Peptides against a protein of PDB entry 2AZE. Designs and how they scored, part 141

Target 1, 148 residues: chain A of PDB entry 2AZE
Amino acid sequence: AQECQNLEVERQRRLERIKQKQSQLQELILQQIAFKNLVQRNRHAEQQASRPPPPNSVIHLPFIIVNTSKKTVIDCSISNDKFEYLFNFDNTFEIHDDIEVLKRMGMACGLESGSCSAEDLKMARSLVPKALEPYVTEMAQGTVGGVF
Target 2, 101 residues: chain B of PDB entry 2AZE
Amino acid sequence: GRLEGLTQDLRQLQESEQQLDHLMNICTTQLRLLSEDTDSQRLAYVTCQDLRSIADPAEQMVMVIKAPPETQLQAVDSSENFQISLKSKQGPIDVFLCPEE

## One batch from the design tools (peptide; made by RFdiffusion4, then SolubleMPNN)

Design b1_p22_1_s4 (from b1_p22_1, 9 letters changed)
Fold by OpenDDE base, seed 2:
Structure b1_p22_1_s4 (fold): chain B 148 residues (1-148), chain C 101 residues (1-101), chain A 22 residues (1-22)
Amino acid sequence: as target 1 above (148 residues)
Amino acid sequence: as target 2 above (101 residues)
Amino acid sequence: SDFLQAVKTYQENIKKAREALS
């Protein structure tokens, strides 16, 4: 009846919301792993070097990366207060946020693509609270949808 | 009956969502802790070498954008238009190129 | 946190930009 139809609509709404939250959770986990792994890497590197890197040699998060062919001509218009930028390219470009950069660096241990080795998975698990470890395992196996 | 079945399904979905929310809260808390830890923030950086590993400056120009929160970014990448527009609300935007060593 | 908010802003902007390009 009408009541059943209303509940079906609600059911579908909840299913979609859960799906969205699952995606968000996976991204949050990847961010956490990537950040912690990056910090750990840099800490060890600085300890090995016995000093921090030169200030002009590092880029602190957050940031955005734009890359294009070295032959690409870029025209840049900047407002007087530097609040507005307009870039015009004569060829295609790519945009990446800092998280994507970290993923490509391997900071997320290949978890983002399900390409985790046993060692990568061990590292990933070690960088999250215990409550998240089962979910990390499911992400590595590509079976997250089976849990919820 | 059908009504009872649907009601049961909704209860189960509610429980699943609550569990999901709990896990998300844990993640958000961890990220907040990282953002509030001064030592972690000091160490939250990449090097030019890292960027070269993903986009070789010998072949690719790598531009870095440091912008305040709530900065608007619009991009067009088509056969006729190749454009990026940035508009900040809180302060100036810093743009620089990653040098090739 | 400015850091966390900035990260979210960048991710959202990039996502929107990519969607607009698709």
Scores: peptide ipSAE 0.023, ipTM 0.870, DockQ to the pose 0.772
Fold by OpenDDE base, seed 3:
Structure b1_p22_1_s4 (fold): chain B 148 residues (1-148), chain C 101 residues (1-101), chain A 22 residues (1-22)
Amino acid sequence: as target 1 above (148 residues)
Amino acid sequence: as target 2 above (101 residues)
Amino acid sequence: SDFLQAVKTYQENIKKAREALS
């Protein structure tokens, strides 16, 4: 009886770990798709324009975005060496990392929200190694969560 | 019996986790390849137009933060306090606003 | 790479910030 109880505890621990890894894997897949898709887009755009964009017109990864209402008053304190920043807002703000920005741009093909069209899914599959294609399909169908 | 069933379940879960680990390693490898490719990194950028598409500067102020690795970011967003703190250990932090078109 | 490390750092920082706000 005690042995069975111990194994049940271990089972639950492993199930939770698997769940966490599934979430991590999905995020990694989305990142891969988003990055490759972004690079592909920009490469194509530069080829069509026959030149790169102006240096000051682009923001290279990695970066973080903070947005708030234009009416929000912001006080900023900066150290002399620019190693420290302190921002005080009088209203709410949002913080987004570069991956979230890419997702909102559609670089993850809507896979993150289960809104993949057939074309989006085709693109997503083309941007991952063959071994990951089944998982991408499951993500698009919303059927991720099963045991391998 | 119950013991045999649990033992079998644990073995199956172990196999499943190993498969997950393998897939994760594949993803990590692909990301590493991207990071090591100079051309890919050169092309890994967004434009102001991209940012405007997700946060309209006509209505929202959009601030961009580029910081060295290991930079600490702390944020408080409550009715009583709205604050962001940045602290770098490896170099200066660059902060700039995205202009409205 | 420095790039991957930077990305991970940002993601971790955002995660921590969000957790602190929850």
Scores: peptide ipSAE 0.036, ipTM 0.873, DockQ to the pose 0.736
Fold by OpenDDE base, seed 5:
Structure b1_p22_1_s4 (fold): chain B 148 residues (1-148), chain C 101 residues (1-101), chain A 22 residues (1-22)
Amino acid sequence: as target 1 above (148 residues)
Amino acid sequence: as target 2 above (101 residues)
Amino acid sequence: SDFLQAVKTYQENIKKAREALS
């Protein structure tokens, strides 16, 4: 009886760990797709333009975006060596990492929200190794973890 | 029996976890390859136009932060405080505004 | 790599910040 109880606890622990890993895997897949799709987009664009964009016209990863109303007053304190920044806003703001930006740009093909067209899904699959394609499909269908 | 059932479940879960680990390793490898590929790094960028599609500078001020690894970021967004703190240990932090058209 | 680590750092920082705000 005690052994069974211990195993049940272990079962639950493993289930939770698997759930966490599933989430991590999904995020990794999305990142991979987003990055590769971004690179592909830019490569194609540069090929068409026959030149790279001006250096100051692009923002290379990694980066963080902060946005707020243009009416928001921002006070900024910067250390002499620029190692420290302090921003004070008089209103709410939003922070987005580069991955979130890419997702919103559609670089993850809508896979993150389950809003994938057939073409989007095809693109997503093409940007991952073969071993990951089934999982991408499951993500698109919202059936990840159905085996458990 | 109950014990046998649980044991079987655990074995099945172990196999599932191993599969996940394998897939995660594949993903990690792919991301590493991207990070090590010079051409990919060069092409891993967004434009101001891209950012405007996310937050239009006509209505929103868009600030870009480029900081070294291990930079500490703290944010407070409440009725009493609206603050972002950045502390780098590996170099200077670059902050700039995305201009509106 | 520094690139990958930087990405992770940002993501972690954002995550922590959001968690602190929740």
Scores: peptide ipSAE 0.025, ipTM 0.871, DockQ to the pose 0.748
Fold by OpenDDE base, seed 1:
Structure b1_p22_1_s4 (fold): chain B 148 residues (1-148), chain C 101 residues (1-101), chain A 22 residues (1-22)
Amino acid sequence: as target 1 above (148 residues)
Amino acid sequence: as target 2 above (101 residues)
Amino acid sequence: SDFLQAVKTYQENIKKAREALS
């Protein structure tokens, strides 16, 4: 019947939306873990050093990273007010946001790539509210993706 | 019948989505708490050593860009053109270079 | 810091480059 067809379309629509939200949730969890882990690391480091690092020796979030070969020639033009920048490279470059940097630093405990050891998983779980722990476990096991 | 089954499935999917929304709200709340916590923001930083660990300046030049919110970034990376354009409307853009040592 | 010095150097180089293009 037409009604069944309509419901099937709606079902598929909802399934796709759920899938998208699952991906978004995973990213949010990774961000949370990464941020909290970074803060924890730095707090511990400063405690051990008994002082914060020099102000101009650190980069606070948010930021963007651009990297390219040391051999790459870069031409840069800047407006007088520094509101506009134009960079021209003679070779390829990479751009990374701060979250990606944190992931590569291991701040997400390898959860993002399925490289989460038991110890990493323990850390990850400790950095999220209790309600999110089951989902973190599922992420580590690669069992996320099903409809619940 | 099939109709009843589909109806039930939709109800279950709705419940599942509500659970996802709830979890996402928890996450966003936690992130907001981090953004509003002065101590957390003070400690939310990376070092040059961190950057070197992911992109060794011995081989790579590492540039750090700190721009005001809503800054436009456009990048072209092709065989014919390699370009990054930044346009801010809320203030100056800061560009940093990570030293090799 | 070394980082600050690097930033200053980079900015100076950019300034010089810009002037050279003028």
Scores: peptide ipSAE 0.021, ipTM 0.857, DockQ to the pose 0.032

Design b1_p22_2_s1 (from b1_p22_2, 8 letters changed)
Fold by OpenDDE base, seed 4:
Order: C-alpha cells, then structure tokens, then sequence
Structure b1_p22_2_s1 (fold): chain B 148 residues (1-148), chain C 101 residues (1-101), chain A 22 residues (1-22)
C-alpha cells in the first residue's frame, strides 16, 4: 500500500515535469523557426536590394519593446553609467520581447496559435531538424500534450 | 495489479521524458549554432516598419530596449503604478524610440 | 488587474533562451 502510494506520487511528479518540458520545447521550436525565418527573409531582401540596410534603420536581436499611447507621459531616470533605468508612466503600457514581435510578424508561421496554412506548415518543417518535424506537426494541429 | 500498473506507467513516462530531453537538446544546439554564426546574427534584425506592423506608431509610441545579458526588467502595471525598472549587471542599457515615419 | 513583469534578459549564446523569469 505504501509502495503504491510512493509510486503514485512519483508518477504525478514526472507528469508535471514532462508537461513543463513540453512547454519549454514548444517555445524553443518557435524561437528556432522564427529566427531562421527572419534571417532568410532579411538575406533575401538584402540580395534584392543589393545592399544592407542603413545601420540605424534596423534593430538587432535581442531586444524588448515597450508600447503605450502617444498621449502617455513618461518620466525617465537614468543612472550615470546607464546601468539603471526607471520609467514612470501615467497610463498603462505593454511589453513585448523579440520573440513575441517575431510571432506577430508571422515569422513563426502561425505555429504559435496552431493556425498554420499548409504552406506555413511546410515552411515551419523546413526550418527545423528532421527529429523535430513530428513535434512541429503536432503543434500545428494543436495536439501537443500527449505522453510519448 | 496496482503495483504492476504503476511500475509500467513510470517506465513509459521515463521514456517520454528522455525523448523530450533529446528533442530539447537538438533545439538548444540549433539555437546556439545560430548565435555563434556571425552572418546569421548580422541578419537577425527587424526594422521600424516591422514594429509599425504590430504597433502602429500613429497611435502608439514604441520604445526599444537593448540591454546586455542578465539585465533585469521589472514592470508594474496597475491602477496605481505604471513603472518599468531596468538593472544591468554587465554593461550600459540603450533605449531609443521607433519613429512614426 | 495588476500585472507584474519580471524578466532577466539572457541572450542566446548559451542556452538559446531570450529571457528568464526569476
């Protein structure tokens, strides 16, 4: 009886750990797809333009963006060495990391929401190693979460 | 029996976790390779036009934060406080605005 | 409702993760 109880506790612990790893893997896959797709897009664009964009016209990863209403008043305090920043807003704001930006740009091929077209899915699969393709397929179908 | 069933479940879960670990290692390796490739990093950028596509500067101000690794970002968004705090450990932080035009 | 964000920017040189939550 006690042995069974111990195993049940362990079972639950493993299930939770697997769930966490599934979530982490999905995010890693999305990052990989988004980054590779972004690089490909930019490479193609620069080839067509026959020149790179002006240095100050692009934002290299990694980055974070903050957006708020243009009417929002922002007070900024910066340390002398620029190691510390403090922003005070008089209204709500939004924060987005670079991955979220890439997702909204479509760089993850809609895989993040499981709403891929056939072409998007094909692109997504092409941007990951073969071993990850089945998982990409499951993500597109929204069927991730099962135990292997 | 119950014990046998639980034992079998644990074995199956172990195999599943090992598969996940393997896939995660593959994915992490790919990301590392991307970070180590100079050409890829050179091309890993977005434009202000890209940002305008997700947050229209006509209505929204878009601020970009570039910070060294291990920089802490703490934000409070409540009815009483609207604040973002940045603390870097490795170097200076750069903040700039994305122009509307 | 109150929203609190707490991130640590990590880059992608090591583990490929862009941020960590403390």
Amino acid sequence: as target 1 above (148 residues)
Amino acid sequence: as target 2 above (101 residues)
Amino acid sequence: STKVYNFTLTGRGGNGVNYKSP
Scores: peptide ipSAE 0.077, ipTM 0.881, DockQ to the pose 0.298
Fold by OpenDDE base, seed 5:
Structure b1_p22_2_s1 (fold): chain B 148 residues (1-148), chain C 101 residues (1-101), chain A 22 residues (1-22)
Amino acid sequence: as target 1 above (148 residues)
Amino acid sequence: as target 2 above (101 residues)
Amino acid sequence: STKVYNFTLTGRGGNGVNYKSP
């Protein structure tokens, strides 16, 4: 029936929207965990040191990194006001944002890849509000995707 | 029947989406609180050692880009074209190299 | 094979991080 077909279309639309929001929520959770974990690490490190690290030795968020072979030739064009940059490479490069860097540093406790030990999971749970803990558990188990 | 089942499914999906929205609001609130905490922002940094652990400058050149919010980065990586374009709307962009150890 | 990336840099706030543009 046409009526059922219309509802099927709407159902599919809602399912896709939910899937997108699930992905967004997971990223938000990972960001929160990574940020808080990074702050904790640095706080502890500075407490153990006689002084904070030199200002020019640290990079505050947000940032992006670009890496390429040391042999890669890079041409750079910069506008007078430094609002625009153009880089031309003669070989391939990689781009990583700050969140990806934090993930690779282990700041998200391996939750992003499902490689989360019991200790990692405990840490992850401790860095989110109570209402988010069940979802963190689902992420660790790889069981996210069901209907609440 | 089929119609009744679909109607019920849609109601359940609506409730699920509302729950997701609620959880997302909690997350965004937490991130906002972090941004408003001066001590947290002071400590929200990585070191050159951290970056070397991701991409060793002995083998790779590591370039760091610091840019204002809403800056656009467009990149093309192909056999014929390797290019990165940065366009800021709110202020100047800062680019520097991560020093080698 | 061509890889095209689009990023939007965000500042401090509700999601003060860099992310890939949809």
Scores: peptide ipSAE 0.137, ipTM 0.887, DockQ to the pose 0.335
Fold by OpenDDE base, seed 1:
Structure b1_p22_2_s1 (fold): chain B 148 residues (1-148), chain C 101 residues (1-101), chain A 22 residues (1-22)
Amino acid sequence: as target 1 above (148 residues)
Amino acid sequence: as target 2 above (101 residues)
Amino acid sequence: STKVYNFTLTGRGGNGVNYKSP
């Protein structure tokens, strides 16, 4: 019947939306873990040093980075008010946001790549509210993907 | 029947999506709390050493960009053109290299 | 690739900027 056909279309739409939200949730969890882990690391480091780092030695979030070969020639054009920048490179470059930087620093405990040790998983779980712990476990096991 | 089966499936999917939304709301709330907490924001930083650890300092140059929200970023690449464009409407953009470089 | 980048800490849901030029 036409009604069943309509429901099947809706079913497919919802499945696709759920899949997208699953991906978004995983990223949000990784961001939360990474941020909290970073803060924890720095808090501990400052306690051990008994002082904060010099202001000019740190980069506060949010930020992005651009990396390229040191041999790359970069031409930069900047507007007078610094509202506009134009960079021209003579070779390849990469752009990474702060979250990606944190992941590569290990701040997400390897959860992003499914390479969590028992200690990593314990840390990850400790950095999220209780309601999110089961999902963190599923991420670590690679069992995320179905509907629940 | 088929109709009843589909109806049940949709109800289950609705419950699943509601659970996802709930979990996502928890996550966004936690992130907002971090962003609003002065102590957390003070500690939310990386060092140039951190950046060098992910990009070989012997081979790579690392440029840091800090910009206001809603800043437009455009990257263009071709065999003869590699370009990054930044346009802000809310304030100045800050671009710098790590002091150790 | 053109993106409006939100420089905030409210969660980007995978909509960050990560790019590697060919």
Scores: peptide ipSAE 0.306, ipTM 0.914, DockQ to the pose 0.310; fails the geometry check
Fold by OpenDDE base, seed 3:
Structure b1_p22_2_s1 (fold): chain B 148 residues (1-148), chain C 101 residues (1-101), chain A 22 residues (1-22)
Amino acid sequence: as target 1 above (148 residues)
Amino acid sequence: as target 2 above (101 residues)
Amino acid sequence: STKVYNFTLTGRGGNGVNYKSP
């Protein structure tokens, strides 16, 4: 009947929304872990050095990274007020946001790729509220995906 | 019947989504707390050494883009076109190279 | 092969997301 058809459509809509939110939650968890881990690392490093790093030696979040071959020719056009940039490359390039950089640095404890050691998992769990720990465990085990 | 089954499914999905939303709210709250903590923001940085560890500076040029919120970025990477455009509305964009050491 | 990136940079205080698609 028409009523059942309408409910089927709604069911599918909700399932898709849940799937999207699951992905979003996983990313948020990874961000939280990465940020907190980064802060802890730097705090410890500065304490050991008894001083902060030189101002020009660090890049504060947020940022975007563009990398390309050193042989790549780049033409850059910049507006007078520096509000607009245009880069033209003669070869391929890669773009990475700061979160991806942190992941590659291991700040997310390998949780993003399922390469999480016991020590990494312990660290990851310690960086999230208790309510999120079960989800972190599921991420490490690769068991996220079902409806709960 | 089918109607009752679908109705029950929707109720279960609603409960699941509510639980998911709750977890997301917890997580976003934690991120907000980090963003509001001055000391955390001061310590939220990477070094040039960090960047060199993720992209081989011996072979790769690494460009860093610092842009205000709501900056629009458009990039095309194809055989016919290799281009990145940035448009900010809140302030100037800063671009610099990460040196190789 | 064509890769297209089109997004808007955002802060993290609101939703915790680094960027969003326009």
Scores: peptide ipSAE 0.094, ipTM 0.883, DockQ to the pose 0.297

Design b1_p22_2_s2 (from b1_p22_2, 6 letters changed)
Fold by OpenDDE base, seed 2:
Structure b1_p22_2_s2 (fold): chain B 148 residues (1-148), chain C 101 residues (1-101), chain A 22 residues (1-22)
Amino acid sequence: as target 1 above (148 residues)
Amino acid sequence: as target 2 above (101 residues)
Amino acid sequence: STTVKNFTLKGTGGNGVNYKSP
């Protein structure tokens, strides 16, 4: 009885660990798709323009963004060496990393929300190794969460 | 019996986790390869137009922060304080605004 | 009530820095 109880605890522990890894894998897949799709987009755009964009017109990864109302008053304090920043806002703000930005740009093909069209899913599958394709399909269907 | 069933479940979960680990290794390898590819990194950028597409500066101010790895960021929210603190140990932090279209 | 969230910017693989003021 005690042995069974111990194994049940271990079972639950493993299930939780697997769930965490599933979440991590999904995020990694989204990152991979987003990055590759972004690179592909930009490569195509530069080829069409026959030139790269001006250096100061682009923002290379990695980055984060802060957005707030245009009416928000922001006070910024910067150290002399620019190692430290302090921003004070008089209203709410949002912070988003580059991956979130890419997702909102559609670079993850809507896979993050399970809103993939047939073409989106085709693109997503094409941007991952074959071994990851089944998982991409499950993500698109919203069926991730089971045990392999 | 119950013990045998649980033992079998644990073995199956172990196999499932091993499969997940394998897939994660594949994925992390791909990401690493992208990070090591000079051409890919050159093309890994967004534009202000991209940022405007998700947050229109006509209504929202968009601030871009580029900071070295391991930079600490603290966000504080209350009725009295709305604050972001950045502290880098590896180099300077760059902050700039994305202009309106 | 005050909300404090701390992040470490990784620079690769996504920073995981997504926040919205309450």
Scores: peptide ipSAE 0.473, ipTM 0.919, DockQ to the pose 0.825
Fold by OpenDDE base, seed 4:
Structure b1_p22_2_s2 (fold): chain B 148 residues (1-148), chain C 101 residues (1-101), chain A 22 residues (1-22)
Amino acid sequence: as target 1 above (148 residues)
Amino acid sequence: as target 2 above (101 residues)
Amino acid sequence: STTVKNFTLKGTGGNGVNYKSP
């Protein structure tokens, strides 16, 4: 009985670990798709423009953004070496990393929400190695989470 | 019996985790390849227009922060205090606003 | 009440830095 209990605990531990890794894998897949899609978009755009964009007009990854109401008053203090920043807002704010930005730009093809069209899914599949295609399909179908 | 069933379950879970690890390795490898490809990194950018597309500059101010790896960010939120603190140990932090166009 | 959230910026690979004031 005690042995069975120990195994049950271990079983639950492994299930939780697998769940965590599944989440991590999904995020990695989304990142890969988003990055490749972004690169593809920009390559095409630069080809059409026959030149790269002005250096100061682009923001290379990685980055984060902070957004708040245009009416929000922001006080900023910066150390002399610019190693430390302190921002004080008089109202609420939001922070988003570059991956979130890419998702909102549609660079992950809507896969993050399982809302891929057939075309989006096709694009998503094309941006990952063959071994990951089944998982992408499962993500789109919302069937991820089963035991392999 | 029950013990046999549990033992079998654990073996199956181990195999599942191994498969998962394999897929993760494939994915991380691809991401590393992207990071090592100069052309890809050159093209890995967004524009202020992109940011405006997800955060209406008419209503929202968008601040961009580029900080060295391992920079610490602290967000404080209360009715009396809304604060973001950044602390880097590896280099200067760059902050700028995306202009409204 | 006060909410404090700490993040570590990791560069590429997803910082996981997403926050919305309550």
Scores: peptide ipSAE 0.474, ipTM 0.919, DockQ to the pose 0.813
Fold by OpenDDE base, seed 3:
Structure b1_p22_2_s2 (fold): chain B 148 residues (1-148), chain C 101 residues (1-101), chain A 22 residues (1-22)
Amino acid sequence: as target 1 above (148 residues)
Amino acid sequence: as target 2 above (101 residues)
Amino acid sequence: STTVKNFTLKGTGGNGVNYKSP
């Protein structure tokens, strides 16, 4: 019946939305862990050094990076007010945001790739509220994906 | 019947989504708290060494972009064109290279 | 074949701007 068909469409819509939200939640968790871990690392480092790092040696979030081969030729055009940039490369490039950088730095404890040691998992759990700990565990085990 | 089954499924999915939303709210709240904490903001940085560790400047050039919110970035790729364009409406964009070690 | 991807930088962490040339 038409009514059943309508409900089936809605069911599929909801399933897809849930799937998307699951992905978003995982990303948010990784972001939280990475950020807190970064702050913790830097706090500890500054305490050990008894001073902040030189201002020209650090890059505050947010930022993005572009990486390409050192051999890549880059032409850059910049507007007078520096509101507009145009980069032309003669080869492929990659763009990564700060969160991706943090992940690659290990700030997400390898949770994003399922490479968590016991210590990594412990750290990850310690950096999220209690309510999120089960989800972190599931992420580490690779068991996230179903509808609960 | 089929209708009753579907109705039940939808209710269950709604409950599941609500639980998911709750977890997301918890997470976003934590992120907001971090973003609003001055000390956390001060400590939210990476070093040149960090960037070198993930992209070896000996082999890779690393360009850092600091742009105001709502800056538009367009990436274009083809066999004939590899391009990145940036356009800000709120202020100047800062671009610099991560130096080699 | 040309690939065009547009991003909007949020000005906060987690811009979701990750891209690799095809």
Scores: peptide ipSAE 0.476, ipTM 0.919, DockQ to the pose 0.829
Fold by OpenDDE base, seed 1:
Order: sequence, then C-alpha cells, then structure tokens
Structure b1_p22_2_s2 (fold): chain B 148 residues (1-148), chain C 101 residues (1-101), chain A 22 residues (1-22)
Amino acid sequence: as target 1 above (148 residues)
Amino acid sequence: as target 2 above (101 residues)
Amino acid sequence: STTVKNFTLKGTGGNGVNYKSP
C-alpha cells in the first residue's frame, strides 16, 4: 500500500514535469522558427537590395521594447555611466522581449496561436529538423498534450 | 495488479520524457548553431518599421532597450506609480526611441 | 494595489520579460 502510494506520487511528479517540458519545447520550437524565418527574410531582402541595410537602421537581437501611449509622459533618470536607468510613466506601459516581437511580426508563422495556414505550416515545418516536424504539426493542430 | 500497473505507467512516462528531452536537445542544438553562425547573427535583426508594424505608431511610442546579460529589470505598476528600473552589472545600457516616421 | 515584477535579462533565447500593465 505504501509502495503504491509512493509510486502514485512519483507518477504525478513526472506528469507535471513532462507538462512543463512540453511547454518549454513548444517555446523553443517557436524561437527556432522565428529566428530562422527572420534570418531568411532579411537575407532575401538584402539580396534584393543588393546590399545590407545601414548599420544604424537595424536592431539586432537581443533587445527589449517598451511601448506606451504617445500621450504618456516619461521621466528618465540615467546614471553617469549608463549602468542604471529609471523611467517614470504617468500611465500604463507594456514590455516585450524580442521573441514576442518576432511572434507578433508573424515570424513564428502563427504557430503560437494555432493560426497556421497550410502555407504557414509548410514554412514552419521547413524551418525545423525532421525530427521536430511531427511536433510542429501537433502544435498547429492543437493536439499537443498527450504523453507520447 | 495496482503495483504492476503503476510500475508500467512510470516506465512509459520515463520513455516519453526521454523522447521529450531528445527533442529539446535537438532544439537547443539548432539554436546554438544559430548563435554560433556569424551570418545568421548578422541577419538576426528587426527594423523600426517592424516595430511600428506591431505597435500603431500613431498611438504608441516604442522604446528599445539593449542591455548586457544579467541586467536587472524591475517593473512597478500601480495607480500611483508606473515605473521601470534597469540596473546593469556588466556595462552600459543603450536606450533609444523608434521614430514615428 | 501595487504590482512589482523583477526580470533578469539573459541576453539569449528570449528574456521572457513580457509584461502588460494591469
């Protein structure tokens, strides 16, 4: 009886761990797709332009963005060495990392929201190793959740 | 019996987790390869136009923060205070605004 | 009520610092 109880506790622990890893894997897949898609987009764009963009016209990863209403008043305090920043807003703000930005740009092909068209899914699959393709398909179908 | 069933379940879960770990390793390897590829990193950028595309430039302003690793960011939000604090330990922080136009 | 959220910028693989004011 005690042994069975111990195993049941372990079972629940493993199930939870698997669930967490599934979430992590999905995020990793989205990152991979987004990064590769971004690189391909930019490569193509530069090829079409026959030159790279001006250095100061692009923002390389990684980065963080803060967005707020244009009407928001922002007070900024900066240390002399620029090691410390303090921003005071008079209204709400949002913070997004580069991955979230890429997702909103469509670089993850809508896979993050299950909004993949047939073409989007094809693109997504093409941007991952073969071993990950089935999982990408499951993500697109919303069938991820079972223990495989 | 109950014990045998649980034991079998745990074995199956172990196999599933191993497969999951394998897939994660594949993903992390791919990401590492991207990070190690100079050309990929050179091309890993967005433009201000990209940022404006996801935030209505007529209504929103976008501030870009580039900070060294391990920089601490604190967001404080209340009816009284709306604040972002940045503290770097490894170097200067770069902050700039994306132009509206 | 005050919301305080602390993040550490990793510099790789996404920082996971997405935040929206309540």
Scores: peptide ipSAE 0.469, ipTM 0.919, DockQ to the pose 0.820

